# Peptides against a protein of PDB entry 7SID, part 136

Target 1, 151 residues: chain A of PDB entry 7SID
Amino acid sequence: LHMYLMLLKELPGEEYPLPMEDVLELLKPLSNVCSLYRRDQDVCKTILNHVLHVVKNLGQSNMDSENTRDAQGQFLTVIGAFWHLTKERKYIFSVRMALVNCLKTLLEADPYSKWAILNVMGKDFPVNEVFTQFLADNHHQVRMLAAESIN

## One batch from the design tools (peptide; made by RFdiffusion4, then SolubleMPNN)

Design b2_p28_4_s3 (from b2_p28_4, 14 letters changed)
Fold by OpenDDE base, seed 5:
Structure b2_p28_4_s3 (fold): chain B 151 residues (1-151), chain A 28 residues (1-28)
Amino acid sequence: as target 1 above (151 residues)
Amino acid sequence: SEYREKMEKLEKELEQKWQEVEQQELLE
C-alpha cells in the first residue's frame, strides 16, 4: 500500500503528462487496491486525492486513441465503485469530499460527459448528473464544494 | 523506466496480497 500511494503521489501532473501506456500501468492495480482497502476511510481518501493526477492526464489525451479509451474505462470503473459505495453511505464526508474533487476534475475535462460516464450495476450514469446529487449531501462542506463546482 | 520498474514490483506485491485476501475470504 505504501509503495502504491508513493507512486500515485509521484504521478506527474498536467504540466508533465505521462504517456498513456504508463497511465495504464498505474491503473492496472488500482481497482484491486481500492477493493482491498475499501473499508479504510483514510486510505480511500488518500487514493482519491492522488488519482486527481490521473484525471489530468486523461483530459489531455487523444480521445480517439484506443489506449485513452482503455485508461478512461479503467479509471471510471474505480470512480464508479467509490460513488456506488457512497450511495450506500459507506464513506465519511472527507472521503466524499475527495470524490467530489475527482468528479469536478472530470467535469472540467469533459463538461458534457461525453466519455465521463460511470457504469454501475450495468447502468450508465453521466458524471454531470452524478455530480448534482452531492448538492444534497448531508454534510455542509460537501454541498458547498459541489455548489462551487457548478460555476 | 525506473517508474515502470517500481510499478512492476508493486504489481507483484499486490498480486501476492490479493491472493492472501482471496484465500482468507474463501475460508470465511
Scores: peptide ipSAE 0.041, ipTM 0.538, DockQ to the pose 0.065; fails the geometry check
Fold by OpenDDE base, seed 3:
Structure b2_p28_4_s3 (fold): chain B 151 residues (1-151), chain A 28 residues (1-28)
Amino acid sequence: as target 1 above (151 residues)
Amino acid sequence: SEYREKMEKLEKELEQKWQEVEQQELLE
């Protein structure tokens, strides 16, 4: 886990995006790591904070290649899982804050949810629709973060 | 590169861990 989190931190930002092949390599173990630590709030928060760099990297890609679609799919699977567990009230507010930031970044990359669609339990949920649900979150800071993101 | 080398090591470790988890689930 420590080594993986370190690699996430070392991801290049918007100034120098990684090749899509490298992004795929990083995403490959992500689902398994999240599954192993899904009940650890601190680990989940940390993962969500660091995967923001992945979203930024994906958003900078202008190529409609198989690798791009594959990377997007793998990432959305993870985000969908976090969102699903959030709906089941499994995460504290700080984890939800991190998730909202991920969703915000996704919307910035794909405002019309052309590819940013979460598939959960066989149903499709566009990120823009998912995001608006956090406007009614029980915690005031989550609501505030969601509200300022739509303006 | 150094980065790729670290990724390869991580992948091997995670694969081993996942196999252990799967084996445990089969025994339960």
Scores: peptide ipSAE 0.048, ipTM 0.554, DockQ to the pose 0.061
Fold by OpenDDE base, seed 4:
Structure b2_p28_4_s3 (fold): chain B 151 residues (1-151), chain A 28 residues (1-28)
Amino acid sequence: as target 1 above (151 residues)
Amino acid sequence: SEYREKMEKLEKELEQKWQEVEQQELLE
């Protein structure tokens, strides 16, 4: 985990997007890491904070490439899982805030949710639709963050 | 290259750990 988090921290900014191949490599263990530590709020928060770079990379990539679609799918699976657990009230507000930031970044990359669609339990949820639900989050700071993201 | 090498190493470790966790869950 520590190594993984370090690698996440070492991701270059959007100014220098990663090759999609590198993104895929990074995403490959992500789902497992998240699953292993799904109940660790601090770890989840940290992961969500750093995967923002992944979103940025995905948004700047050629959406028509197979690798991009693959990366998008893998990433969205993870985000969907976090979203699902959020709906089940498994995460504290700080984790939800980190998730909102991820969703915000996704919307910036894909405002119309052309590819940013969460598939949870076989049902599709466009990120823009998912995002609006955080406007009604139980925690004030989460609502505020979501609202600020829209405005 | 170094980054990729670390990732590969991590993936192996995570896979092993995942299998262990999965095995434990199956036993429960």
Scores: peptide ipSAE 0.047, ipTM 0.551, DockQ to the pose 0.066
Fold by OpenDDE base, seed 2:
Structure b2_p28_4_s3 (fold): chain B 151 residues (1-151), chain A 28 residues (1-28)
Amino acid sequence: as target 1 above (151 residues)
Amino acid sequence: SEYREKMEKLEKELEQKWQEVEQQELLE
């Protein structure tokens, strides 16, 4: 875990996007890491905070490439899992805050959810629709973050 | 690259841990 988090932290900034091949390599173990620590709120929050850089890279990539679509799919699978568990009330507000930030970044890259669609339990959920649900979150900070993110 | 090498190593380690967790869950 420590090594993985370190690698996530070392991701290049938006000014120097990673090659999509490197993004794919980074995403490859992500699902397993998330699954292993799905019950650890702090780890989940940390992961979600660090994968923001991945979202930024995905938004700047060639959307027509197979690698981009693959990376998007893998990332959305993870986000979908977090969202699903959020709906089941498995995560505290701080994790939900981190998730909202991820969704916000996705919407910035894809405002109309052309590719940003979560597939959970065989059903598709556009991120723009998912995001609006956080406007009614039980925690005021989550609601506030969601509200200011659409301004 | 060095980065890819680290990732490959991590993937192997995570796979091992995943197998351990999976086995544990099956026993529970």
Scores: peptide ipSAE 0.037, ipTM 0.536, DockQ to the pose 0.069

Design b2_p28_4_s4 (from b2_p28_4, 12 letters changed)
Fold by OpenDDE base, seed 3:
Parts: structure tokens; C-alpha cells; sequence
Structure b2_p28_4_s4 (fold): chain B 151 residues (1-151), chain A 28 residues (1-28)
């Protein structure tokens, strides 16, 4: 975590598309941080809200470089982990809301899930298919958030 | 910027949690 905090402090102070190198630096320790605090709902929600900026950066990238693919892979690993725990009913609705927002942003960048594919336990789950499952979420606000993306 | 403020908030929250974890590890 100390390493992660140091990396975060090195990020640009202005809101603009981040260089892919900076995105990679941010993503490298993220999986470990998420794992450490996987049961802390507030931390998970906060992380998901902050990584929305990363999703936007990945979606706006016009380069199909190795770094881009690497960043996409690392990010999808994290999202996949959150999705997996969501299926196990480990997260409250506010965390699921944040996750849906991430998925929504991914679909805006990749509507046909060409690269936005979650690999969980060795199986591939296209984000568009994952997203539709939130239309049947137990919480009405989650369903509404998911539905507005389809309409 | 708004992004800077968000990142600072995240750092603060994570640092507080880390201190709790470190304290627990030292006591064990």
C-alpha cells in the first residue's frame, strides 16, 4: 500500500487524458490493494469511483499498443474480481452502483465487447452480457442505472 | 483540480486503513 500511495502522488494534478505509462503505474498495485480491502465496502466503492477515470482513459485511447493491451488486461482483472464477488453477494448496492458505472463506461468505449471481456475462473464473460444481468438486480436503483444505459 | 482532490481523498483513506493494519501486525 505504501508503494501504491507513492505512485498515486506522482499522478498529474490536472484532469486530462493520462499517458498510458501513468495508467500502467496506477494499475500495477491496484489488484493487491483491492484484495487487501475486498471486504471494506466504503473502500471498494471509493476505488471503483476513482478508477472511472482510468476507464475513460482506456476508452479514449486510439493506440493498439502493447501497453494499451496490458493496461486493459490489468484493469479487466480488477473489474472481474469485483464482478465475481458481486455474484457471491458480497457487496452492498452502493458498491454495485459504482461497478455498473464502470461497466457502463466500458460499453460506451466498446459496445460490442471486442476487448472488454472479463475472465473469471478461466471463463470469458463479455461485459455486455455481464451488464444485462444488472437489469435484474435486487435493488431498484441498480436496475434503473443499468436500464438507462440500454434506453 | 477535481481529479487531484479525488486522489488526495483516496490516499488519505487508504493511509488510515494501512496504519490500522500495521498496528495490528505489530501486536501479533
Amino acid sequence: as target 1 above (151 residues)
Amino acid sequence: SSYKEKMEQLEKELEEKWEEVEKKELEE
Scores: peptide ipSAE 0.023, ipTM 0.496, DockQ to the pose 0.041
Fold by OpenDDE base, seed 1:
Structure b2_p28_4_s4 (fold): chain B 151 residues (1-151), chain A 28 residues (1-28)
Amino acid sequence: as target 1 above (151 residues)
Amino acid sequence: SSYKEKMEQLEKELEEKWEEVEKKELEE
């Protein structure tokens, strides 16, 4: 886990996007890591904070690339899992805050959810629709963050 | 690259750990 988190930190931001092949390599173990630590709030928060770099890279990629679609799919699967568990009230507010930041970044890259669609339990959930639900979150800080993200 | 090698090593370790977890869950 520690090694993986360090690798995530090494991802360049929006200024210098990585080749999509490298992004895919980072995403490969992500689902397993998240599954193993899905019940650890601190680990989940940390993961979500670090995958922000992945989102930024995905937003600058060529949409026509097969690798881009693959990377987007893998990433959205992970985000969808976090969203699903959030709906089941499995995560504390600080984890939800981190998730909102990820969703915010996705919306910046895809405001109308052309590709940013979460598939959970066989159903599609556009990120823009998912995001609006956080405006009604039980915790005031989550609502505040969500509101600020729209403005 | 060194980065790729680290990722491959991590993937291997995680796969082994995941298999252990799955085995335990099936036994419970």
Scores: peptide ipSAE 0.044, ipTM 0.515, DockQ to the pose 0.068
Fold by OpenDDE base, seed 5:
Structure b2_p28_4_s4 (fold): chain B 151 residues (1-151), chain A 28 residues (1-28)
Amino acid sequence: as target 1 above (151 residues)
Amino acid sequence: SSYKEKMEQLEKELEEKWEEVEKKELEE
């Protein structure tokens, strides 16, 4: 975990996007890491904060390539898992805040959810529709963060 | 690259650990 987090921290910002091949390599172990630490709120928050760089890289890449679609699919699988557990009230507000930031960044890259669609339990959930649900979150800071993204 | 090699090593370690976790969950 420590080694993986260090790799995530060393990702360049949006001013220096990574090649899609490097993004794919980074995403490969991500699902397993999230599954292993799904009950650790601090680890989940940390992971979500660092994968923001992945979203920024995906948004600046050519969306017509097979590698881009593969990377998008792998990333959306992870986000979908976090979303699913959020619906089951398994995460504290600070984790939900980090998730909202990821969804916000996705909407900036794909405002109409053309590719940003979460598939959970065989059902499709466009990110723009998922995002609006956080406007009714039980925690005021989560609601405020979601509202700021719309204004 | 050094980065790629580190990722491959990490993937191997995580796969081994995940198998142990899955085994425990199936036994519960």
Scores: peptide ipSAE 0.043, ipTM 0.514, DockQ to the pose 0.068
Fold by OpenDDE base, seed 2:
Order: structure tokens, then sequence, then C-alpha cells
Structure b2_p28_4_s4 (fold): chain B 151 residues (1-151), chain A 28 residues (1-28)
């Protein structure tokens, strides 16, 4: 994990768009990392915070390219997994807030959820629809974050 | 590239660790 995070930090910052090749290389091990640490709340929060950079880069890319679609798919798979476990009430509020930030960034890039669709257990869930559910989150800070994201 | 090589090494290590985790989960 530490090595993964180190490699993530070696990527260009938000000031520079990441080549899609680098995004794909970063996303490749991500699913495995998330699976290994799925029960570690702090690690999950950290991962979600770091992948925000990836989301921003995806939004700036040409959505018609195969590499972009591949990267989007891999990323959405991870987000979908976090969403699924959130629905099962496996994550504390701080992890959910990090997830909301990811979803917010996705909606900024795709406000109508044309490509931002989570597939969980064979069912599709548009991110805009998923996002609205956080307005009813049990924790007030999560609700507030979700509400602020609408404005 | 150096970055690619590092990622490949990481992927290998993660795969090994995943196998260990899976084994433990099956035993529990």
Amino acid sequence: as target 1 above (151 residues)
Amino acid sequence: SSYKEKMEQLEKELEEKWEEVEKKELEE
C-alpha cells in the first residue's frame, strides 16, 4: 500500500493532465489494493481521497477513446464496490464523505450520468441517482457535504 | 519505463498477499 501511494504521488499534479496510459497503470492494481484493505476504514478513506485526482483527469479526457472508456470502467468498478459496502453499512462516515467527494467530482464531469454509472451485482446505478441518496445519510456531515455539492 | 516496472512488481506482491488473505478467509 505504501508503495502504491508513493507511486500515486509521483504522478503529475492537478496542474497537468495525466496521460491516459499513466491513469490506466495506476488503476490496474487499484481493485486489488481496495480488496486487500476493504475492512480498513483509514486505508479506504486514504485511497478514496487519492483517486480524486484520477477522477479529475478522466473528466478532461476524450470520452470517445478506448483507453478513456477502459479507465472509466476500472474506476467505476472500484467506486461501485465502495458504494456496495456503503449500502451494507460497512463504512464509517469519514469514508462515506470521501466517497461523496468522488461522486461529486464525477457529476461535475458528467452531470447527467451518461457514462458515470455504477454496476453493482449486475444492476446499473447512475451516479446522480446514487448521489442523492447521501442527502438522507445517517450522519449530518455526510448530508451537509452532499447538499453543498448540489450548489 | 521505471514506473511500469515498479507497478508490475507491486501487482505481483499484491497478488501474493491476496492469496494469503483468501486462504485466511477460507480457514475462518
Scores: peptide ipSAE 0.033, ipTM 0.508, DockQ to the pose 0.072

Design b2_p28_5_s1 (from b2_p28_5, 14 letters changed)
Fold by OpenDDE base, seed 2:
Structure b2_p28_5_s1 (fold): chain B 151 residues (1-151), chain A 28 residues (1-28)
Amino acid sequence: as target 1 above (151 residues)
Amino acid sequence: SEEEKEKKYKEELYKKSEELLEKLEKSE
């Protein structure tokens, strides 16, 4: 886990996109890692913070490539799971803050939710719709972060 | 076709989502 998190942390931002093949390699174990550590709030927060760089890379890639769609799918699967568990009140506010940051970054890359759509329990949820729900979060800091992200 | 690609993408996304959710539910 530690080595994996270190690799995620070293990902470059939007200004320096990685080859999509490299992004895919990093995303492949992500769902399993998230599953294993879903009850560890600190690990979940760390993962969510680090995958922000992945979102930035995905945002400026060619959406027509199979690798891009695969990477988007793997990423959105994880985000969808975190969102689903958040709705079930499984995560503390700090994890929700990290999730909001991920959603914010997704909206910056895809403001109209053309590809940023969460699929959970057989239903599609555009990220812009999901994001607005955090404006009514129980924790004031989450609400504030969500509100700041809109402006 | 573009429609076929979109369909395939959604199917794979659905499958991956369900698989992950099942794993999460079983481990609870």
Scores: peptide ipSAE 0.275, ipTM 0.758, DockQ to the pose 0.866; fails the geometry check
Fold by OpenDDE base, seed 1:
Structure b2_p28_5_s1 (fold): chain B 151 residues (1-151), chain A 28 residues (1-28)
Amino acid sequence: as target 1 above (151 residues)
Amino acid sequence: SEEEKEKKYKEELYKKSEELLEKLEKSE
């Protein structure tokens, strides 16, 4: 786990995107890691903070390539799971903060949620629609963070 | 075609999502 998290942390951001093939390799084990540690709030927070770099890389890629779609799908699957568990009140505010940051970054890359769509339980949820729900979060810091993205 | 690609993408996304959620639910 530690080594994997370090790899995620070291991923270049928006200014220096990696080849999509490399991004895919990093995303492959992510769902399993998230599944294993879904109840560990600290690990989940760390994962969400580190995958911000992945989102930034995805935004710089060719949207028409198969590898891009695959990477987007892998990533959105994980984010969708975190979103779902958040709706089930499984995560504390600090984890929700990290999730909001991921969603903000997705919206920067795809403001109208053309590809940033979460699929949960067979239903599609555009990220821009999902994001607005955090404006009404029970925790004031989550609401504030969500509000900052709109301005 | 682009339509076929989009269809395939959505199908794979749906499968991956359900697989992960099932794993999460089983271990809860």
Scores: peptide ipSAE 0.278, ipTM 0.761, DockQ to the pose 0.848
Fold by OpenDDE base, seed 5:
Structure b2_p28_5_s1 (fold): chain B 151 residues (1-151), chain A 28 residues (1-28)
Amino acid sequence: as target 1 above (151 residues)
Amino acid sequence: SEEEKEKKYKEELYKKSEELLEKLEKSE
């Protein structure tokens, strides 16, 4: 886990995108890691903070590439799971803050949610619609962060 | 075609999503 988190942390941002093949390699174990540590708030927060760089990398890639689509899918699967568990009130505010930041970054890369669509329980949820729900979050800091992202 | 690619993409996405959610639910 720690080694994997270290690799995620070192992922370059928008200015220095990695080859998509490398991004895919990093994303492959992510789903499993999230599943194993879903109850660990600190690990979840750390993961969400680190994967922000993945979105930045994806935004700089050719969206018509099959590898890009694959990477997007793997990433969105994880984000969708975190959102789902958030709806079930499984995460504290700090984890939700990290999730909002991920969603914010997704919207910056895809403002109209053309590809940024979460699939949960067989249903599609555009990120722009998902994001607005955090404006009504129970924690004031989460609401504030969400509001700042829109305005 | 692009349409076929999109369909395949969604199918894989749905499959992966379901697999992850199933794992999460079993561990709760």
Scores: peptide ipSAE 0.279, ipTM 0.760, DockQ to the pose 0.836; fails the geometry check
Fold by OpenDDE base, seed 3:
Structure b2_p28_5_s1 (fold): chain B 151 residues (1-151), chain A 28 residues (1-28)
Amino acid sequence: as target 1 above (151 residues)
Amino acid sequence: SEEEKEKKYKEELYKKSEELLEKLEKSE
């Protein structure tokens, strides 16, 4: 786990996007890691903070490539799971903050949710619609962060 | 066709989502 998290932490930023092949390699174990540590708030927060760089990479990639869609799918699967567990009140505010930041970055890359769509329990949830729900979050800092993204 | 590719993409996405959620539900 720690080695994997270290790899995520060292991901290149927006200025130096990763090749899609490298993104895919990093995303492959992610769902399993999230599943194993779903109850560990610190690990979840760390994962969400680190995958911000992945979101930035996905937003700058060629959306028409098969590898891009594969990477998007794998990423959205994980984000959808975090969203689902958030709705079930499984995560503390700091984890929700990290999730909002991920969603914010997705909206910056795809404002109209053309590809940024979460699939949970067989239903599609556009990220722009999901994001607005955080405006009513119980924690004031989460609401504030969500509100800042509207401007 | 591009439409067929999109359909396949969504099907795979649905499958992956379902698999992950099932794992999460069974472990709870």
Scores: peptide ipSAE 0.273, ipTM 0.758, DockQ to the pose 0.842

Design b2_p28_5_s2 (from b2_p28_5, 15 letters changed)
Fold by OpenDDE base, seed 5:
Structure b2_p28_5_s2 (fold): chain B 151 residues (1-151), chain A 28 residues (1-28)
Amino acid sequence: as target 1 above (151 residues)
Amino acid sequence: SAAKKEEEYRERRYKLSEELLKKFEESE
């Protein structure tokens, strides 16, 4: 876990995008790691904060590339799972804030949710629609963070 | 075709989501 988190933390951002093959390699263990530590709020927060760099890398790639789309899919699968558990009230506000930051970054890269679509239980949820739900979050800091993204 | 590729993509996404959520439930 710690080694993987270090790799995510050291991932170059938008200014220095990685080859998509490298991004895919980094995403391979992500779902497994998330599933193992889904009950650990601190680990989940850390993961969500670190994967922000992945979104930045994905946004700088050719969206028509098959590899890019596969990377997007793997990433969005994890985000969708965290969102699903958030709706089930499984995460504290700090984790939800980290998730909102991920969604915000996705919308910056894809404002109209052309590719930023979550899939949960066989249904598609555009991130722009998902994002609006956090405007009514029970925690004021989450609402404020969400509001900043649309203003 | 583009339509076929899109369908294959969606199928992969659905499968990945289902598998991950199952793992999440198992870890609960």
Scores: peptide ipSAE 0.535, ipTM 0.896, DockQ to the pose 0.942
Fold by OpenDDE base, seed 1:
Structure b2_p28_5_s2 (fold): chain B 151 residues (1-151), chain A 28 residues (1-28)
Amino acid sequence: as target 1 above (151 residues)
Amino acid sequence: SAAKKEEEYRERRYKLSEELLKKFEESE
């Protein structure tokens, strides 16, 4: 886990995008790692914080590439799972804040959720609609963080 | 054919989501 998290942390962001093939390779283990530690709040927070770099890279890619779509899909699948459990009140505010940061970064790259769409339980949820829910979060810090994206 | 490719993409996404959520449940 530590080695994988370190790799994610070192991923170049928006200013220095990597080939999508490399991004996709980094995302391959992500689903499994998340599933193993889904109940560990601290690990989940750390994962979400580190994958911010991946989101920034995804925003710089060619949308017509199959590899781009696959990479986006792999990432959004994980985000969707975390969001789903958030709706079930499984995560504390610090994890939700990390998730909001991911969603904010997605919206910066795709403000109208053309590709940033979560798929959970066979249903599609555009990130801009998902994001709105955090404006009404029970924790004031989460609401404040979400509100920063609107201004 | 473009419509077919899009449908295939959606199906892949649905499958990925279901598989991950299943793994999450198994980890409980």
Scores: peptide ipSAE 0.530, ipTM 0.894, DockQ to the pose 0.933
Fold by OpenDDE base, seed 3:
Structure b2_p28_5_s2 (fold): chain B 151 residues (1-151), chain A 28 residues (1-28)
Amino acid sequence: as target 1 above (151 residues)
Amino acid sequence: SAAKKEEEYRERRYKLSEELLKKFEESE
């Protein structure tokens, strides 16, 4: 876990995007790691904070690439799972803050949710619609963070 | 066709989501 988290932490951001093949390789174990540690709030927060760089890479890639779509899919699957558990009130505000930051970054890259769509339980949820739910979050800091994207 | 590819993509996404959520449930 720690080695993987270190790898995520050191991932280049939007200024120096990684080849999509490398992004895809990085994302392959992500779902498994998340499933193992989904109850650990600190680990989840750390993962979400580190994958912000992945989001930036995904948003600046060639959308016509199959690898890009696969990488987007794998990433969005994880985000969808975190969102799903958030709906079930399983995560504290600090984790939700990190999730909102991921969603904000997705919307910056895809403001109309053309590809940024969560798929949970066989249903599609555009990120722009999902994001608005955090404007009504129970925690004031989460609401404030979400509102920053609107203003 | 493009429509077929899109359907296949959605099916893959559905499967990935279901598998991950199943793992989440099993980890409880």
Scores: peptide ipSAE 0.529, ipTM 0.894, DockQ to the pose 0.911
Fold by OpenDDE base, seed 4:
Structure b2_p28_5_s2 (fold): chain B 151 residues (1-151), chain A 28 residues (1-28)
Amino acid sequence: as target 1 above (151 residues)
Amino acid sequence: SAAKKEEEYRERRYKLSEELLKKFEESE
Protein backbone atom coordinates (compact mmCIF):
# COMPACT_ATOMS: atom_id res chain seq x y z
CA LEU B 1 0.00 0.00 0.00
CA HIS B 2 2.66 2.47 0.96
CA MET B 3 4.55 1.95 -2.24
CA TYR B 4 1.44 2.36 -4.32
CA LEU B 5 0.41 5.50 -2.51
CA MET B 6 3.85 6.90 -3.02
CA LEU B 7 3.63 6.22 -6.72
CA LEU B 8 0.33 8.04 -6.90
CA LYS B 9 1.75 10.95 -4.99
CA GLU B 10 4.70 11.27 -7.29
CA LEU B 11 2.67 11.42 -10.46
CA PRO B 12 3.32 14.45 -12.61
CA GLY B 13 0.65 17.09 -12.73
CA GLU B 14 -1.38 18.54 -15.53
CA GLU B 15 1.63 20.30 -16.96
CA TYR B 16 3.30 17.01 -17.74
CA PRO B 17 0.71 14.34 -18.32
CA LEU B 18 1.65 10.70 -18.38
CA PRO B 19 1.01 8.50 -21.37
CA MET B 20 -2.38 6.93 -21.07
CA GLU B 21 -0.82 3.50 -21.01
CA ASP B 22 1.02 4.42 -17.86
CA VAL B 23 -2.09 5.88 -16.33
CA LEU B 24 -3.91 2.64 -16.98
CA GLU B 25 -1.20 0.67 -15.27
CA LEU B 26 -1.43 2.88 -12.24
CA LEU B 27 -5.18 2.55 -12.12
CA LYS B 28 -5.18 -1.23 -12.29
CA PRO B 29 -4.70 -1.84 -8.58
CA LEU B 30 -6.69 1.17 -7.44
CA SER B 31 -10.05 -0.52 -7.07
CA ASN B 32 -8.54 -3.40 -5.15
CA VAL B 33 -6.68 -1.10 -2.82
CA CYS B 34 -9.81 0.90 -2.18
CA SER B 35 -11.83 -2.18 -1.42
CA LEU B 36 -9.23 -3.45 1.02
CA TYR B 37 -9.08 -0.21 2.94
CA ARG B 38 -12.60 1.12 2.49
CA ARG B 39 -13.10 1.16 6.26
CA ASP B 40 -9.89 3.01 6.97
CA GLN B 41 -10.82 6.66 6.83
CA ASP B 42 -7.25 7.89 6.80
CA VAL B 43 -6.23 5.62 3.97
CA CYS B 44 -9.29 6.58 1.97
CA LYS B 45 -8.52 10.24 2.46
CA THR B 46 -4.95 9.69 1.37
CA ILE B 47 -6.00 7.77 -1.70
CA LEU B 48 -8.47 10.43 -2.74
CA ASN B 49 -5.90 13.15 -2.25
CA HIS B 50 -3.32 11.34 -4.31
CA VAL B 51 -5.60 10.40 -7.18
CA LEU B 52 -6.05 14.09 -7.91
CA HIS B 53 -2.98 13.71 -10.06
CA VAL B 54 -4.71 11.02 -12.04
CA VAL B 55 -7.66 13.27 -12.67
CA LYS B 56 -5.36 15.92 -14.02
CA ASN B 57 -3.79 13.43 -16.36
CA LEU B 58 -7.14 12.18 -17.56
CA GLY B 59 -8.26 15.67 -18.37
CA GLN B 60 -5.32 16.24 -20.67
CA SER B 61 -5.85 13.14 -22.76
CA ASN B 62 -7.74 12.60 -25.98
CA MET B 63 -11.26 11.88 -24.89
CA ASP B 64 -11.93 9.94 -28.06
CA SER B 65 -9.23 7.41 -27.33
CA GLU B 66 -10.28 3.99 -26.19
CA ASN B 67 -7.51 3.94 -23.64
CA THR B 68 -8.67 7.27 -22.29
CA ARG B 69 -12.18 6.01 -21.84
CA ASP B 70 -10.94 2.91 -20.12
CA ALA B 71 -8.81 4.93 -17.76
CA GLN B 72 -11.66 7.30 -17.09
CA GLY B 73 -13.94 4.39 -16.46
CA GLN B 74 -11.67 2.74 -13.95
CA PHE B 75 -11.12 5.97 -12.11
CA LEU B 76 -14.77 6.96 -12.09
CA THR B 77 -15.68 3.53 -10.82
CA VAL B 78 -13.69 4.19 -7.68
CA ILE B 79 -15.07 7.67 -7.27
CA GLY B 80 -18.54 6.30 -7.72
CA ALA B 81 -18.00 3.75 -5.02
CA PHE B 82 -16.75 6.35 -2.57
CA TRP B 83 -19.68 8.56 -3.43
CA HIS B 84 -22.06 5.69 -2.91
CA LEU B 85 -20.72 4.99 0.54
CA THR B 86 -20.73 8.69 1.30
CA LYS B 87 -24.45 8.76 0.66
CA GLU B 88 -24.72 5.96 3.16
CA ARG B 89 -22.85 8.11 5.68
CA LYS B 90 -19.91 5.77 5.84
CA TYR B 91 -17.20 8.40 5.61
CA ILE B 92 -16.20 11.22 7.91
CA PHE B 93 -16.01 14.80 6.75
CA SER B 94 -12.31 14.69 5.95
CA VAL B 95 -12.87 11.92 3.45
CA ARG B 96 -15.79 13.80 1.96
CA MET B 97 -13.58 16.84 1.66
CA ALA B 98 -11.10 14.84 -0.35
CA LEU B 99 -13.89 13.48 -2.50
CA VAL B 100 -15.19 16.97 -3.20
CA ASN B 101 -11.73 17.98 -4.29
CA CYS B 102 -11.71 15.10 -6.72
CA LEU B 103 -15.08 16.10 -8.06
CA LYS B 104 -13.96 19.69 -8.36
CA THR B 105 -10.96 18.63 -10.37
CA LEU B 106 -13.14 16.49 -12.58
CA LEU B 107 -15.41 19.42 -13.26
CA GLU B 108 -12.46 21.57 -14.13
CA ALA B 109 -11.47 19.02 -16.73
CA ASP B 110 -15.02 18.30 -17.84
CA PRO B 111 -17.36 21.11 -16.84
CA TYR B 112 -20.34 19.65 -18.62
CA SER B 113 -19.78 16.08 -17.47
CA LYS B 114 -19.37 14.67 -20.94
CA TRP B 115 -17.19 11.87 -19.66
CA ALA B 116 -17.21 12.57 -15.93
CA ILE B 117 -20.19 10.39 -15.18
CA LEU B 118 -20.42 8.08 -12.22
CA ASN B 119 -21.97 4.71 -12.78
CA VAL B 120 -23.44 3.26 -9.62
CA MET B 121 -25.88 0.41 -9.44
CA GLY B 122 -26.43 0.52 -13.15
CA LYS B 123 -27.33 4.20 -13.19
CA ASP B 124 -25.43 7.18 -14.52
CA PHE B 125 -24.83 10.23 -12.39
CA PRO B 126 -23.13 13.22 -13.99
CA VAL B 127 -20.48 14.63 -11.71
CA ASN B 128 -21.88 18.13 -11.98
CA GLU B 129 -25.12 16.88 -10.48
CA VAL B 130 -23.34 14.83 -7.86
CA PHE B 131 -21.24 17.80 -6.88
CA THR B 132 -24.21 19.98 -6.02
CA GLN B 133 -25.25 17.50 -3.36
CA PHE B 134 -22.26 18.47 -1.28
CA LEU B 135 -23.58 22.00 -0.99
CA ALA B 136 -25.98 20.51 1.51
CA ASP B 137 -23.45 18.36 3.33
CA ASN B 138 -23.89 18.03 7.07
CA HIS B 139 -20.42 19.34 7.80
CA HIS B 140 -19.78 23.04 7.37
CA GLN B 141 -16.31 22.62 5.93
CA VAL B 142 -17.61 20.33 3.22
CA ARG B 143 -20.32 22.81 2.33
CA MET B 144 -17.81 25.60 2.25
CA LEU B 145 -15.44 23.70 0.02
CA ALA B 146 -18.24 22.84 -2.35
CA ALA B 147 -19.41 26.43 -2.43
CA GLU B 148 -15.92 27.69 -3.13
CA SER B 149 -15.68 25.33 -6.05
CA ILE B 150 -18.72 26.86 -7.69
CA ASN B 151 -17.72 30.47 -7.18
CA SER A 1 -19.41 0.73 -35.33
CA ALA A 2 -19.59 3.64 -32.96
CA ALA A 3 -22.76 2.28 -31.45
CA LYS A 4 -21.16 -1.06 -30.81
CA LYS A 5 -18.15 0.51 -29.19
CA GLU A 6 -20.36 2.60 -26.96
CA GLU A 7 -22.30 -0.44 -25.90
CA GLU A 8 -19.11 -2.26 -25.09
CA TYR A 9 -17.95 0.68 -23.06
CA ARG A 10 -21.17 0.77 -21.08
CA GLU A 11 -20.91 -2.92 -20.41
CA ARG A 12 -17.39 -2.53 -19.13
CA ARG A 13 -18.40 0.31 -16.85
CA TYR A 14 -21.31 -1.65 -15.50
CA LYS A 15 -19.17 -4.64 -14.78
CA LEU A 16 -16.46 -2.64 -13.08
CA SER A 17 -18.91 -0.82 -10.86
CA GLU A 18 -20.76 -3.93 -9.83
CA GLU A 19 -17.60 -5.81 -9.07
CA LEU A 20 -16.15 -3.06 -6.94
CA LEU A 21 -19.33 -2.47 -4.99
CA LYS A 22 -19.55 -6.17 -4.35
CA LYS A 23 -16.06 -6.14 -2.96
CA PHE A 24 -16.95 -3.20 -0.77
CA GLU A 25 -19.89 -5.08 0.62
CA GLU A 26 -17.79 -8.13 1.27
CA SER A 27 -15.34 -6.07 3.27
CA GLU A 28 -17.99 -4.99 5.75
Scores: peptide ipSAE 0.535, ipTM 0.895, DockQ to the pose 0.885

